# Ledger of designs, part 42: peptides against a protein of PDB entry 5A53

Target 1, 230 residues: chain A of PDB entry 5A53
Amino acid sequence: LVENVKQALFIPGQSCNKNLHDIMVDLSALKKPDMKRFNRKNDIHPFEDMSPLEFFSEKNDCSLMVLMTSSKKRKNNMTFIRTFGYKIYDMIELMVADNFKLLSDFKKLTFTVGLKPMFTFQGAAFDTHPVYKQIKSLFLDFFRGESTDLQDVAGLQHVISMTIQGDFQDGEPLPNVLFRVYKLKSYKSDQGGKRLPRIELVEIGPRLDFKIGRIHTPSPDMVTEAHKKP

## One batch from the design tools (peptide; aimed at target 1 S63 D141 H227)

Design b2_p18_4_s1 (made by RFdiffusion4, then SolubleMPNN; from b2_p18_4, 8 letters changed)
Fold by OpenDDE base, seed 3:
Parts: sequence; C-alpha cells; structure tokens
Structure b2_p18_4_s1 (fold): chain B 230 residues (1-230), chain A 18 residues (1-18)
Amino acid sequence: as target 1 above (230 residues)
Amino acid sequence: MHRIMTADDLSGVLLFEP
C-alpha cells in the first residue's frame, strides 16, 4: 500500500523566540519538500483548546503539526501534534535543552532534499514504555517520507538517531531523548587492490536533546479507526 | 486520510539494531 507523504505544518506560537525559530527552520529542512511554515505568530494553547490546531490541519491539509512556544516552565517547547481525519490524535511536548546545535554549527555537506532517512533507536523503552513508543511512532511517521517498496540504497543519505539518555525505573522522571542526524559518507579505500568501501557517519545537525513534557493520547475508539487498513 | 503508523508498518523502515 503506497501511502501519500504526510505534510507537516510548523507554527510559531505567540511566545516563539529567535532560538526556537532557528530550531524550527533547521528541523523543518529535514521535512522538505513536505513542509509548510507559518510566518506569523499564532496564540495557540493546545492543552487548553485543540480546536485551532484541528482548523489549521484541515485548512492546510497537514496531518503533522509542530507548535513552537517558550515559557519559564516550558522553555524551547516543541509540541508535536498528529491528526487523524483532521481531529487531534496525539500530542507531545518536547522541550529543547540549551545545549542544542544548529546546522550552521556543523560542516556544510551537500544534502539532497526528499531522500528517505534511515532510523536508529537506542534504548529498550522505545519498544516497551508507552511514552517512548509514542515518540518512536511520531518520529517515524514524521520523517519516513514516501513509502516505497523498493529500498534504493542510492536513495539513502542520512540517519536519524534517537537515544534515551540513561536508564530509569518506574516512577522516576523520564530521561531526555537525544536527537542526532548523520550523513553517510562513502570513502574509496585503496588498500591493497580490494576496494572495500568504508562508510562513515558524519553528524550534520541539528543536535537536539528533548525533555519530555505533557502528553495527549487518543481514545481507544480513535486508535481503532486510525489503524484501520483501507 | 493518512493512517497512524502501527508496529507492523515499521517493517519498511531500515532500523539498525546495534
């Protein structure tokens, strides 16, 4: 089943600052060409009223949204939203730590727009813990691009890596998720007549450490509808 | 309408297990 690529809408909130704007620009570059950005700030509080986001989802035909806000309690907050039938399916707040790096902080490498990323997830909780399962599902859904049955190896350029920062027990605060982006670099090794291709991963940015905030989960009925195969 | 990805939909993603 070839599914159309999900479109993402990046929305500056009223409290969006320069740092969040720069992060938004760099993260959204990974979603090109399947991305829209608003140039105007919008006063949206999705955990108080979801209706404005549902309206934007429908009006812009975007099933993925990212709201950029910042407050003293929730600094550098990226609220990731998914919709199903233009209704809110799930939401998660991911706050960017101050140690972030932009694309400009890395050596500029040639990047082809629209290539399918590879993914790596480090931490058993991505498969067992409901919050990290939601994060894994979200980022796969957000960046997977076009669903092609043919994995053309030539179309593989970059790796999105997500790591849970350390171990945790039940009832402890959830560790941060380390978001990293790497480019595959192939070297011709001329060692002794055997052309063994050497592949290296080069970090290209952005580098983001996400602190987990508030979460909205779908109703059981909405889960059932959203998972139905046509 | 775009479906939400299930665990079964992950089979098409190149997951590198370390």
Scores: peptide ipSAE 0.263, ipTM 0.822, DockQ to the pose 0.593
OpenDDE base, seeds 1, 2, 4, 5: peptide ipSAE 0.246, 0.259, 0.244, 0.246; ipTM 0.823, 0.823, 0.822, 0.822

Design b2_p18_4_s2 (made by RFdiffusion4, then SolubleMPNN; from b2_p18_4, 9 letters changed)
Fold by OpenDDE base, seed 2:
Structure b2_p18_4_s2 (fold): chain B 230 residues (1-230), chain A 18 residues (1-18)
Amino acid sequence: as target 1 above (230 residues)
Amino acid sequence: MHRMMTADDLSGVLEFVP
């Protein structure tokens, strides 16, 4: 079953600032060609009323959305939304820390648009803790391109790395998630007549440290429906 | 900061999503 590539819609909220706009541009570039961006600010408050997002999901045929907002309490807030059947499945607020780096802060490397990223997740909580499991699922779902049967490993140019920043115990604030993007650079090393491929990772950006905010989790029924592959 | 990862570092960390 070729799962159709999920389309993403990036929405500037009313409080979207220059930094969020720049972050939106850079992050959305990783989702090309399966991305739309609104140029106009939209007054959307997804944790108060989800109806505008469901409307945009349906009208744009996008099952992924990112709302860009900023306030004193929720600075540089990226609300990631997934829909199923154009209804809200889940939402998570990820606030970008002020130490972010844009693509312009890194050495420009040519990359092919539309290549699938590889993923790396660092931290046991990505497999055990509900919030980090949702984040893992979200980012895999967000950047998962076309299911090609060919493991064209040669086409895998990008690694998205997500790291939980430190250990935490139950009842402690959830550590940030460190988002990093690397390009794979293969070198042919001639060592002793066997060309051993050397692979180097070069950071290409953006660099984002995500503080976890509010979460909307799907109902058990929606989870069951979304996992029913037709 | 260039983190050099070796092929061995990548083999243990890369989940190839088929």
Scores: peptide ipSAE 0.016, ipTM 0.509, DockQ to the pose 0.061
OpenDDE base, seeds 1, 3, 4, 5: peptide ipSAE 0.016, 0.015, 0.015, 0.017; ipTM 0.514, 0.521, 0.505, 0.523; seed 5 fails the geometry check

Design b2_p18_4_s3 (made by RFdiffusion4, then SolubleMPNN; from b2_p18_4, 6 letters changed)
Fold by OpenDDE base, seed 5:
Structure b2_p18_4_s3 (fold): chain B 230 residues (1-230), chain A 18 residues (1-18)
Amino acid sequence: as target 1 above (230 residues)
Amino acid sequence: MHKIMTADDLTGVLEFVP
């Protein structure tokens, strides 16, 4: 079953600022061609009323949404929303720390639009802790693109890296998630008669450190329905 | 034959230093 590539809608909230707009542009570039952006600010408060997002999901045929808001309490906040049947499945607030880097801060490297990224997740909590499991699931779902059985290695150009920033215990504040994007460079190394492929990773941006905010978890019923392969 | 490397084949080789 070739699952249709999930479309993403980027929504500037009323409080969207220039920095958050620039972050939106750069992050959404990784989702091309499967991305739409609103040019107008929308006054949406998803943790108060989800109905506008459900309406936008249906109207735009987008199962992925990112709401861009910024306040004193939630600076550079990217609310990632997934829908199932145009109903809210889950939501998570990921606040971009001030140390962010844009694509313009890195050496411009040409990349082909629409190639499937590789993923790497650093931190055991991505497999065990419910919040980090949701983050892992979200980013895989957001950027994985088409499920192709046979991707030629030639189609692998970039890696999305997500790292939990340090260890934590139960009851401690959840560490940030370090989002990094690398371009894969393959070199033929002729070291000592064994052609070992040398792979180099070059950071291409954006560089985002995500502080975890509010979370909406799916209902058990929606989990069951969303895991039913048609 | 292009050796199809899966994401899993690469995850074991790529240590990402943050």
Scores: peptide ipSAE 0.018, ipTM 0.557, DockQ to the pose 0.065
OpenDDE base, seeds 1, 2, 3, 4: peptide ipSAE 0.016, 0.017, 0.017, 0.016; ipTM 0.528, 0.528, 0.537, 0.525

Design b2_p18_4_s4 (made by RFdiffusion4, then SolubleMPNN; from b2_p18_4, 8 letters changed)
Fold by OpenDDE base, seed 3:
Structure b2_p18_4_s4 (fold): chain B 230 residues (1-230), chain A 18 residues (1-18)
Amino acid sequence: as target 1 above (230 residues)
Amino acid sequence: MHRIMTADDLSGVLVFTP
């Protein structure tokens, strides 16, 4: 099944500040060309009323949305939203910790727009815990890009790495998710007359540590409909 | 309409498991 690339809409909320704007710009650069950004602030409270987001999803033909808000309780909050049939499927609040790094904090490397990312997930909970399973699903769905044949190794440029920060038990606060982006560098190493290809990962940014906030999950009926194969 | 990705859709994604 070849599916078209999902389009993302980045929305500055009313409380969006300079830091969130910069984070939005840098994170959305990884989604080019399949990304739109609003230039104006919008007063949206998705956990109170979802209808404005459903309207924007339909109007802009975007099944992925990111709302940028900040408050004392939810500082640097990125609400990731997915829609199915322009209706809210799921939502998750991911708050960016103050130790974030922008693309400008790293060495400027040549980046080709539209190349397919690789993914790494560190932490068993990404496969077992419902919240981390949702995060894994979300980021794979968000950044996967075009369904190309995996045989085109030349199309591989960068790795998106997501790590659960430490172990946790039931009833404990959920650890942060460490978001990192690396570029693949190929070096010709001449070791003893044999050219062995050496691959290195170089961090390119942005660097984001996500604190998990509120979550909206779909109804069982919506899950069934959203997973139907044509 | 874009469906929501399932575990079966991961076959087309290069995921490294440490």
Scores: peptide ipSAE 0.305, ipTM 0.852, DockQ to the pose 0.577
OpenDDE base, seeds 1, 2, 4, 5: peptide ipSAE 0.296, 0.258, 0.274, 0.289; ipTM 0.867, 0.823, 0.844, 0.854

Design b2_p18_5 (made by RFdiffusion4)
Pose (drawn by RFdiffusion4):
Structure b2_p18_5 (pose): chain A 225 residues (1-189, 195-230), chain P 18 residues (1-18)
Amino acid sequence: LVENVKQALFIPGQSCNKNLHDIMVDLSALKKPDMKRFNRKNDIHPFEDMSPLEFFSEKNDCSLMVLMTSSKKRKNNMTFIRTFGYKIYDMIELMVADNFKLLSDFKKLTFTVGLKPMFTFQGAAFDTHPVYKQIKSLFLDFFRGESTDLQDVAGLQHVISMTIQGDFQDGEPLPNVLFRVYKLKSYKSRLPRIELVEIGPRLDFKIGRIHTPSPDMVTEAHKKP
Amino acid sequence: SKIETYDASHLHLDMSLV
């Protein structure tokens, strides 16, 4: 009954550069094998016209899309896009800070591609705040991959960690979201003792503009059998 | 495609065990 794994399409915008492209490549690796990359630049402005994104969603059968854009106003801009029936469901701009680290900045470890990642979300706002609830929903939907009733413990290889940069009060600017990836190591103490090694990429997301779905589309996208 | 909700079941790592 459940759907196929959602496919991701990574799209360099007109203002995409090499540094932003490196970020796309390393992040796209976490999506393998359910991922496609465009090589050319495309003049796409999601908050002015959504039509091209819906077109690419249909013709490439990708319900997850990431647009790469950079200006001084919005530097290293990654616009995450989800579609329902090839129409836009929601959008959020996540801009990468300059303190980012790529896969090259971390010791390369053995890594089995295509395993179900683990998730940990740190921050009460991931459950109560509308903006951060969308982010939690987005990244769970984006990287969880295959749904299954069976889990091999040996397959528990890496964790995707997302942390809000400190608590905050209403009215203040929204804190960044800290995106981290760790590989698990376990030792004997039955329960194992767990240690973590960072493998990257390391990304600090600055929150930008947001598009939310209408109640009608939520009803259809979240309809229960 | 149908969208996952923020509270959807998933593999969770308890950070208190790290």

Design b2_p18_5_s1 (made by RFdiffusion4, then SolubleMPNN; from b2_p18_5, 9 letters changed)
Fold by OpenDDE base, seed 4:
Structure b2_p18_5_s1 (fold): chain B 230 residues (1-230), chain A 18 residues (1-18)
Amino acid sequence: as target 1 above (230 residues)
Amino acid sequence: MRVLSADAPTLELDMSLV
């Protein structure tokens, strides 16, 4: 089944600041060419009223949205939204910690736009805990790009790594998710006259530590509809 | 268009092998 690439819409909220704008620019660069950005701030409060986001989803034909807001309670907040049939499917607030790094903070490397990422997930909770399962699903869905039956391995250049920051027990605050982006570099290593390819991961940015905020989950019926094979 | 591209091949790397 070949699915059309999901388009993402990045929306600066009314409280969007320079740091969030810079983060938005850098994160959205990973979604090129399948990305739109609004240049104007929009007064959207998705956990109070979802209707404006549904309207934007339909109007822009974007099933992925990211709302950029910042407040004292929710600093550097990226609300990730998915829609199904232009209706809200799920939402999650991911607040970027102050220790973030932009692409400009890393060594400039040659990067081809539009190549598919590889993914790595570190932490068992990505497969077991509902919130981290949603995060895993979201990021896979967001950055997967074109769904093709044949994965061209030659078209793989970068790794998106997501790590749960430490262990936690039930009832404890959910650890941050460490978002990292690496480029694969292949080196020829001469070990004992055998040229073995050595692969190194070089961080390219952005570097984001996500604090988990509010979550909206779909109804079981919406989950069933969203998973129906055409 | 599904919300979840569950059937799309995703290359997950085991970081223990890197």
Scores: peptide ipSAE 0.031, ipTM 0.642, DockQ to the pose 0.534
OpenDDE base, seeds 1, 2, 3, 5: peptide ipSAE 0.015, 0.024, 0.024, 0.013; ipTM 0.497, 0.630, 0.588, 0.492; seeds 3, 5 fail the geometry check

Design b2_p18_5_s2 (made by RFdiffusion4, then SolubleMPNN; from b2_p18_5, 10 letters changed)
Fold by OpenDDE base, seed 4:
Structure b2_p18_5_s2 (fold): chain B 230 residues (1-230), chain A 18 residues (1-18)
Amino acid sequence: as target 1 above (230 residues)
Amino acid sequence: MRVLRADAPTLELDLSLV
């Protein structure tokens, strides 16, 4: 069963600033060609009223949305939204720390648009903790591209890495998630007549450290419906 | 109807092997 690639809509909020705009441009480049961006700021407060996002999901046929907002309490906030049947499925606020790096901060490497990323997740909590499970699910869903049965291994050129920053105990603040993007670089090593392919990971950006904010989780009924195979 | 197939097998690269 080949699933259609999920389309993403990037929405500047009313409080969107230059830094968030630049981050939006760079992050959305990883989602090309399956991405739309609004040029106009929209006054949307998804944790107060979700209806405008449901409307945008339906109108643009986008099941993924990212709202860019910034305030004193929630600086450089990227609200990731998923919809199912144009209804809000889940939401999570991921605030970008000030130490972010843009694509322009890295050595310009040619990347092919539309290539399927590989993923790596560092931290046991991605498989055990509900919030990090949601983050893992979200990013896999967001960037996976086409669901093909045939892995064209030749088309795998970049890795999205997500790392939980440090250990934490129950009741402690949730550690940041370190978002990194690497390009695979193959070197021919001529050591000793055996061409052992050496693979190196070269960071290409953007570099984003995400602080976890507010979360909306789906109802159990919506989870059941969303996981039903047609 | 777009199904949230969060469970599609992704090629997880163990970076500990890199």
Scores: peptide ipSAE 0.026, ipTM 0.603, DockQ to the pose 0.518
OpenDDE base, seeds 1, 2, 3, 5: peptide ipSAE 0.014, 0.020, 0.021, 0.023; ipTM 0.504, 0.512, 0.552, 0.586; seed 2 fails the geometry check

Design b2_p18_5_s3 (made by RFdiffusion4, then SolubleMPNN; from b2_p18_5, 10 letters changed)
Fold by OpenDDE base, seed 4:
Formats: structure tokens, C-alpha cells, sequence
Structure b2_p18_5_s3 (fold): chain B 230 residues (1-230), chain A 18 residues (1-18)
């Protein structure tokens, strides 16, 4: 089953500021060509009323949405939303820490739009803890692009790295997720007369540290329906 | 620059394998 590439809609909320706009532009660049952006601010409060997001999902044929809002309580908040059948499947608030870096903060490198990312996840909780499992699932779903049977390895240029910032125990605040984007550079290294390919990761941005906020999880029934292979 | 040493974190090349 070749799944169609999930389209993303980036929505500036009413409280969207310049920093969030810049973050939105840079993060959405990684989703090109499968991305739309609204130019107008929309007064959306997804944890109070989800109906506007469901409407936008259907109207724009986007199963992925990112709402950009900022408040004193939830500064630089990116609410990631997934829909199934244009109904809200899940939501997660990821607040960008003030130490963020934009693409302009990194050395400009040649980048081909539309190439598939590789992913790396650092932290056992990505496989065990419900919240981090949702984050892993979300980012894989968001950035994986076209499901092609033959991944042309030649078409892999960048790595999306997600790291849980430190260890935590049950009942402790959830550590931030460190979002990093790297470009692969292949160098010929002559070690002992053997040309071993040396692969280096060069950070290209954006650099985002995500603080986890509110979460909406799907009902068990919606999970079952969403995992039904046609 | 971090060298992807062999012990570098698991590259998920195929999201369908996860």
C-alpha cells in the first residue's frame, strides 16, 4: 500500500509572534513540497475547541497541522495535530526553548528540497514511555515523506535527530526533546591505505529544544481504526 | 562535527520498520 504523503498545514495562531513565525518558516521548509502555510492569524484554541482544526484539515486536505501560539504560560508553543478522516487523532504541545537557532544561524549548505530524512532517536523512553512514543510516532509521520519501496540511499541527505534531555523517573517532569537537523557529508578518509568513507554530520538547523506541554490522545477505537490497513 | 561512529544512535532508514 503506497500511502499518500501526508500534507502539513502550518497555522499562525492569534498570539503568533516573529520568533514563532521564523521557527514555522524554517521547520516547514523541511516539509516541502508537502506543506501549506496560512498567512493570516487564526484564533484557535485546540484544547478548548477542536472543531476549527477539523474544518481546516478537511478544507485543506491536510492530516498534519501545526498551530503556532505564544503566551506567558506556553511561550513559543507549537501544537502538533494529527487527524484521521479529518477528525482529531492526537495533539501535543511542544514549546520551543529560547535557545533556538534558525537556519540563518548555520552555515548555508546546498540542500535539495523533497529528499527524505533519516531519523535518530536517543533515549529508551521513545520506545517505552507513552508521551515519547507519541512524539516519535508524530515526527516519523510528519517528516517521512513518500513511502517508496526502494529508498534510494543516494536520496538521503539529512538526519533528523531527537534526543531526550537526560534521564527521568516516574513522577518527574518530562525532559525536553532536543530536535536537531544534520546534513550528511561523505569524506574519503585514507586510513592505512584503505579508503574508508567517513561520514560527518553537519548541523544545518533549525535547532529546537522542545518542552512538552498538553497532550490529547486518541480513543482506543480511533487507534484501532487508524491502524486498520485497508 | 560528530563522526557517525559505528556506535552512533540507530539510524531509522525505513520508518515502516519501526
Amino acid sequence: as target 1 above (230 residues)
Amino acid sequence: MRVLEADAPTLVLDPSLV
Scores: peptide ipSAE 0.027, ipTM 0.502, DockQ to the pose 0.082
OpenDDE base, seeds 1, 2, 3, 5: peptide ipSAE 0.024, 0.019, 0.017, 0.014; ipTM 0.635, 0.575, 0.572, 0.500; seed 1 fails the geometry check

Design b2_p18_5_s4 (made by RFdiffusion4, then SolubleMPNN; from b2_p18_5, 10 letters changed)
Fold by OpenDDE base, seed 1:
Formats: structure tokens, sequence, C-alpha cells
Structure b2_p18_5_s4 (fold): chain B 230 residues (1-230), chain A 18 residues (1-18)
């Protein structure tokens, strides 16, 4: 069963500013063609009422949503939402730090839209800590694209890197997650008669440092239903 | 000498995406 590619809906909240709009445009470009964006601001508070998001999920046939809001307490906040059967599965607030870089801040590289990214995760907590496990799961699910059985290595153009910024102990604030995007550049190296393909990683943006905010976790029942293979 | 950004991850392909 080839699971249909999950569609993402980007929603500007009422408090969406220019910086968040630009971040939204650049991040959503990585999800093309499987992305929709609203042009109008919507007054949505997902941790108070989830019903508007469930409605948008169903109406737009999008199981992934990103709500863009900004306040004094939650500046440059990207709320990532997943739905299952158009019901909220999980949510996480990821606040973009002010040191962000847009695609325009990097050397413009041509790339094919719709190619599946590779992922790298740096930090043991991505496999052990429940919050970082959710982040790992979310980003893998968000950018997985088509499950092509064909290991067409030729289709591997991008690397998304996610790094936990430093070590932490129990009870300490959770370190930021550093989001980086690289393009693979293959060079034919003529070293010594064997053309070994040299692969270089070139950062292409956006560059985002995510501060972790509020989280909604799925019920055990929803986890069971979401993992049921049809 | 192209300075690979110190932030260049070691490409651990998460084979869970293949």
Amino acid sequence: as target 1 above (230 residues)
Amino acid sequence: MRVLSADAPTLELDTSLV
C-alpha cells in the first residue's frame, strides 16, 4: 500500500508578522508540491480550541498543518499539528529564534521540487526523550514524501539536519533544535584516475533554531489506531 | 581548502526514510 503523500496546510494566525510569513514561504517551499498556504490570517488558538484546525484538516484534505503566530511569550511560533482521520493527533510549538536565515541569505541553487530529503538527527535524545522523539517523528512524517520503492539515489538532492543544541539534565529547559537544509553537490573528482564521486553538502536554507513550546500528545488509543495498517 | 561549515552534519542516512 503506497500511502498517499501527506499534504501540509500553512496557516497564518492573526498575529502572523512579516518574518513569520517569510519563514512560512521558505519552509513551505521544501514541501512543494504537497503544500497549501492560506493568504488570509485566521484567529486560531489550538491549545484553547482545536475544532477550527480539525475543520481545516478535513476541508483541505491536509493531515499536516502549521500555524504561524507571534506574541511576547511565544515569538515566531510555528505550531505543527498532525491529524488522524481529521482529528488532532499531536501538536507542538516550535518558536524560531531571531538568528534565522532565509533562502535569500544563501547562494541561490537550482533544485528539483518534490524530491525526497534525507534526514540526519544529532543527539541521543531523539531516540530516548519523548519530546524529541515526537519532533523526530513529526519531521520525518512531514517531509517523507512519496514512499518510492525505488531507491533512486538520483532523487536524493536534499539533506535536512536536526541537532539538539547541547546536553541537558532532567528538569532543565529542553535545548533548541537546530534545523538546517543542505543540497548534495556531486563533483567528479579526477584524483588518481579513479573518478571517485565527491559529495559536498552546501547549506541552502532556511536556517531555523527551534525553541520548544507547548505540546499536545496523542492518547494511547489514537496511537494504536494511527499505527494500524489498513 | 573549502571549509565545510563546522555545522555540516555527518551524513547519517536515517534508513527509516528508505
Scores: peptide ipSAE 0.024, ipTM 0.510, DockQ to the pose 0.064
OpenDDE base, seeds 2, 3, 4, 5: peptide ipSAE 0.024, 0.010, 0.024, 0.019; ipTM 0.586, 0.515, 0.636, 0.574; seeds 2, 5 fail the geometry check

Design b2_p18_6 (made by RFdiffusion4)
Pose (drawn by RFdiffusion4):
Structure b2_p18_6 (pose): chain A 225 residues (1-189, 195-230), chain P 18 residues (1-18)
Amino acid sequence: LVENVKQALFIPGQSCNKNLHDIMVDLSALKKPDMKRFNRKNDIHPFEDMSPLEFFSEKNDCSLMVLMTSSKKRKNNMTFIRTFGYKIYDMIELMVADNFKLLSDFKKLTFTVGLKPMFTFQGAAFDTHPVYKQIKSLFLDFFRGESTDLQDVAGLQHVISMTIQGDFQDGEPLPNVLFRVYKLKSYKSRLPRIELVEIGPRLDFKIGRIHTPSPDMVTEAHKKP
Amino acid sequence: SPSLGRFDDELSSLQTPF
């Protein structure tokens, strides 16, 4: 009954550069094998015209899309896009801070591609705040991959950690979201003692513009059997 | 039939009410 794994399409925008491209490549690796990359630059402006994104979603059968854009106003801009029936469901701009680390900045460890990641979300706002609820929903939907009734404990290899940069009060600017990836190590103490090693990429997301779905589309996208 | 991009119960629970 459940749908196939959602496919991701990574799209360099007109203003995409090498540094932003490196961020795409390393992040796209976490999506393997359910990922495609475009090589050329495309003149796409999602908050002016959504038509091209819906076109690419249909012709490439990708319900998850990431546009790469950079200007001084919005540097290292990653626009995460989800579609329903090849129409836009929601969008959010996540801009990467300059303190980012790539896979090259971390010791390369053995890594089995295609395993179900673990998730940990740190921050009460992930459950109550509309903006952060969407981010939690986005990144769960984006990277969880295959849904299954069976889990091999040996397959529990890495965790995707997302932390809000401190608590905040209403009216203040929205804190960044800290994207971290760790590999698990376990030791004997039955329950194991767990330690973590960072493998990257390390990304601090600055929150930009947001598009939310209409009530009608929510009803259809979240319809229950 | 093709997938429509539908959301499961866990993700639906995170939906922000209107």

Design b2_p18_6_s1 (made by RFdiffusion4, then SolubleMPNN; from b2_p18_6, 7 letters changed)
Fold by OpenDDE base, seed 3:
Parts: structure tokens; sequence; C-alpha cells
Structure b2_p18_6_s1 (fold): chain B 230 residues (1-230), chain A 18 residues (1-18)
């Protein structure tokens, strides 16, 4: 069954700067061909009024949105939004730390568009803590690509790695999430006549450290609707 | 439309165990 691939819309906010634009371009490249980008800045404040995002979701047939904004309080902020029936399901602010790296900072490797990524999640909180569970769900949903029944393992070229930066206790600030993208390289090592396949991970970018900001969780009614089996 | 809960379970199969 060809599952309908979720389309993503990248939206520059009014405060979008060059760095956020570059990050947007590089991150959206991982979502090709299932991605749209607006060229114009839009004055959207999703935690004040969600209606403009619901309108864009419906008009563009996009169930995934990323709003790019920057302020003194929320520098390099990527608001990830999911919709269900063109209504806001959940939102999360992920602020990119200044130590980010773009695709241009890495050795250019051939990228095949439309390949399904593998995922790795490091940190127990991805399975236990509500916020990190939402992040895990979001990124899996965002980058899963086309579900082909033919999991040609030979087609799995990319790994998206997400790591919680350190341990934390209840009531402490939530650690950053380290986003990394790797390409699998197979090397034929000729060690003494036995060809042992060696697999190496090569970072390809972008490299993003996400600080967690504000979160919108779905209403109980929307959770119920989203869990209804067709 | 697949339920979001089912999506999470199916997507979890893409996680490489450490």
Amino acid sequence: as target 1 above (230 residues)
Amino acid sequence: MKSLGRLDDELASLVVPY
C-alpha cells in the first residue's frame, strides 16, 4: 500500500533571518520531493492565533508545517506543527543553537531524493517523557518518506540520529536534542583474503542542536479522532 | 487516514536499536 506521504510546508516568519533561511533550505532538502517553501515572509504567531496555519494547511494540502522565527527570547526558532483534518494537532518550538552546521560544511555526498531514512534515538526519555515522546513521534512522522512495501535494505542510505544531551531530573530544564544526519558507506575491506563488509557512518549534515521551547498538545477530543481506526 | 497511534508503532520499526 502506498501510504500518502505527508507534505511539509516551510514558512518564513516575519523575523526570519539569513541563518534560519539557510537552515530551512538544508533541512527541507531532506523532505524532498514532499516539501513546499514560501518565498515571502508571513507574520504568524502560532501560540497567539493558530488560524493562519490551519488556513495554510488546508490551502496547500500540507499536514506538516515549519515556521521560521527569531527573537531575543527565542533565537533561531523552528516551530514544528502537525495538523489533523487541517486543524492544529500539536506544536513544538525547537530553537537551533549557534553551533549549527550546514550541508556546505560537510563533504558533498551524492544524495538520492526520496530514500527512506533509518532513525536512532539516544536517551531513555524518548520513550518515557511526554515532551521527548512528542519529538520522537514528530521526527519519525516528518521524515519517514514514502512507505514502499519493498524495504530494499540496499536503498537505506541515511540515518537520522537524535540524542538527548545528558541526563535530567524532574523539574530541571529539558536537555537539548542533538540532530545529526549520516550516510551509510559500505567499504570492501580486503583484510588478508576475507572480504569483511565494513559499514561506516559519514556525517552529511545539517547538524542542529535543538533547545526545546513552547509546546502545544492535542485536545483529548483530537487525540480520540486521530486514533479512530478507519 | 491511518491513526496517529498506529503511525507511531509503524514508525518505531524504523528505529535501529543501539
Scores: peptide ipSAE 0.029, ipTM 0.685, DockQ to the pose 0.109
OpenDDE base, seeds 1, 2, 4, 5: peptide ipSAE 0.021, 0.011, 0.013, 0.019; ipTM 0.613, 0.569, 0.485, 0.608; seeds 1, 2, 4 fail the geometry check

Design b2_p18_6_s2 (made by RFdiffusion4, then SolubleMPNN; from b2_p18_6, 9 letters changed)
Fold by OpenDDE base, seed 2:
Structure b2_p18_6_s2 (fold): chain B 230 residues (1-230), chain A 18 residues (1-18)
Amino acid sequence: as target 1 above (230 residues)
Amino acid sequence: MKSLGRLNDEEASLVVPY
């Protein structure tokens, strides 16, 4: 059974500010049409009580959620939540650094809504370290979109690049994850009567540097259940 | 159909193969 495309719900928390709102709008635009946004602030503290998120997951039929909050300790905090059977599967806090750029900070390029991005991951820890493995899984799952049998390379418009900022050793603070979005721009190069396709990557935004915060991980049993193919 | 939120290994299909 092929499941429906995962829907994302963006939730402004009580402490959501203008910057977070703008970031929410820009990031959620990449998830269209499989996205909902709340217009009202909701007082949700997911690491204290997860029940409101489970309620919203079920009522909105969204297995992906992003809670936008900000405090002195957790500035510009995007809590990414996944549910399985409308129960919390995992959560991760990703705090956006102050050097963020919005879509408006880049050259506007026309794009087709509903195309899934391709991903690149830079840093060995994305495959070995549990936290970065969760981040990789999260973003791949978040933007998976419709299952297509054929990668229509012709339909590829966006590449999301995720880079671990520098090397780290055991016991050191986890480096930020650099989130970048590029559009593929095709040029017709006329060289010697043969039109060779030239492809360039153009950054389109948003540009986000994520500081890693608190994490909730599923039990091994929940992992097994969530990965069961019927 | 309600989204159950299943995870699949096809996450790799979003990765630009090198």
Scores: peptide ipSAE 0.269, ipTM 0.763, DockQ to the pose 0.380
OpenDDE base, seeds 1, 3, 4, 5: peptide ipSAE 0.251, 0.210, 0.253, 0.256; ipTM 0.754, 0.729, 0.765, 0.745

Design b2_p18_6_s3 (made by RFdiffusion4, then SolubleMPNN; from b2_p18_6, 6 letters changed)
Fold by OpenDDE base, seed 5:
Structure b2_p18_6_s3 (fold): chain B 230 residues (1-230), chain A 18 residues (1-18)
Amino acid sequence: as target 1 above (230 residues)
Amino acid sequence: SKSLGRLDDELASLIVPY
């Protein structure tokens, strides 16, 4: 089953600032061509009323949305929303820390649009903790694109790395998630007559440290429906 | 063909989170 590539809609909120706009542009570049952006600010408060997002999901045929908002309490906030049947499936607030880097901060490397990233997840909590499981699921869903059986390793251009920043115990504040993007450079090293494939990772940006905010989890019924293979 | 998973593991070892 070739699942259709999930389309993403980037929505500037009313409080969207220049930094968030720049982050939006750079992050959305990784989702091209399967991305739309609104040019107008929209007054949306998804944790108060989700109906505007459901409307935008349906009208734009986008099952992925990112709302860009910034306040004193939630600075540089990217609310990631997934829909199923144009209804809200889940939401998570990921606030970008001030130490972010844009694509312009890195050496410009050409990349082919539409190539699937590889993913790396560092931290056991990505497989055990419900919040980090949701983050893992979200980013896989957001950037993995079409499930094709023939992911030829030759088509691998870049790696998205997500790292939980440090260890934590139950009841402690959830560590940030470090989002990094690397380009794969393969070269044949001729070391001593053995052609060892050498892979170098070059960071290409953006560099984002995500502070976890509010979460909306799907209803059990919607989980069941979303996991039904057509 | 190395499974995507094996490549992910090899890459995970190369990615030093700075």
Scores: peptide ipSAE 0.010, ipTM 0.523, DockQ to the pose 0.037
OpenDDE base, seeds 1, 2, 3, 4: peptide ipSAE 0.008, 0.009, 0.008, 0.007; ipTM 0.499, 0.513, 0.455, 0.482

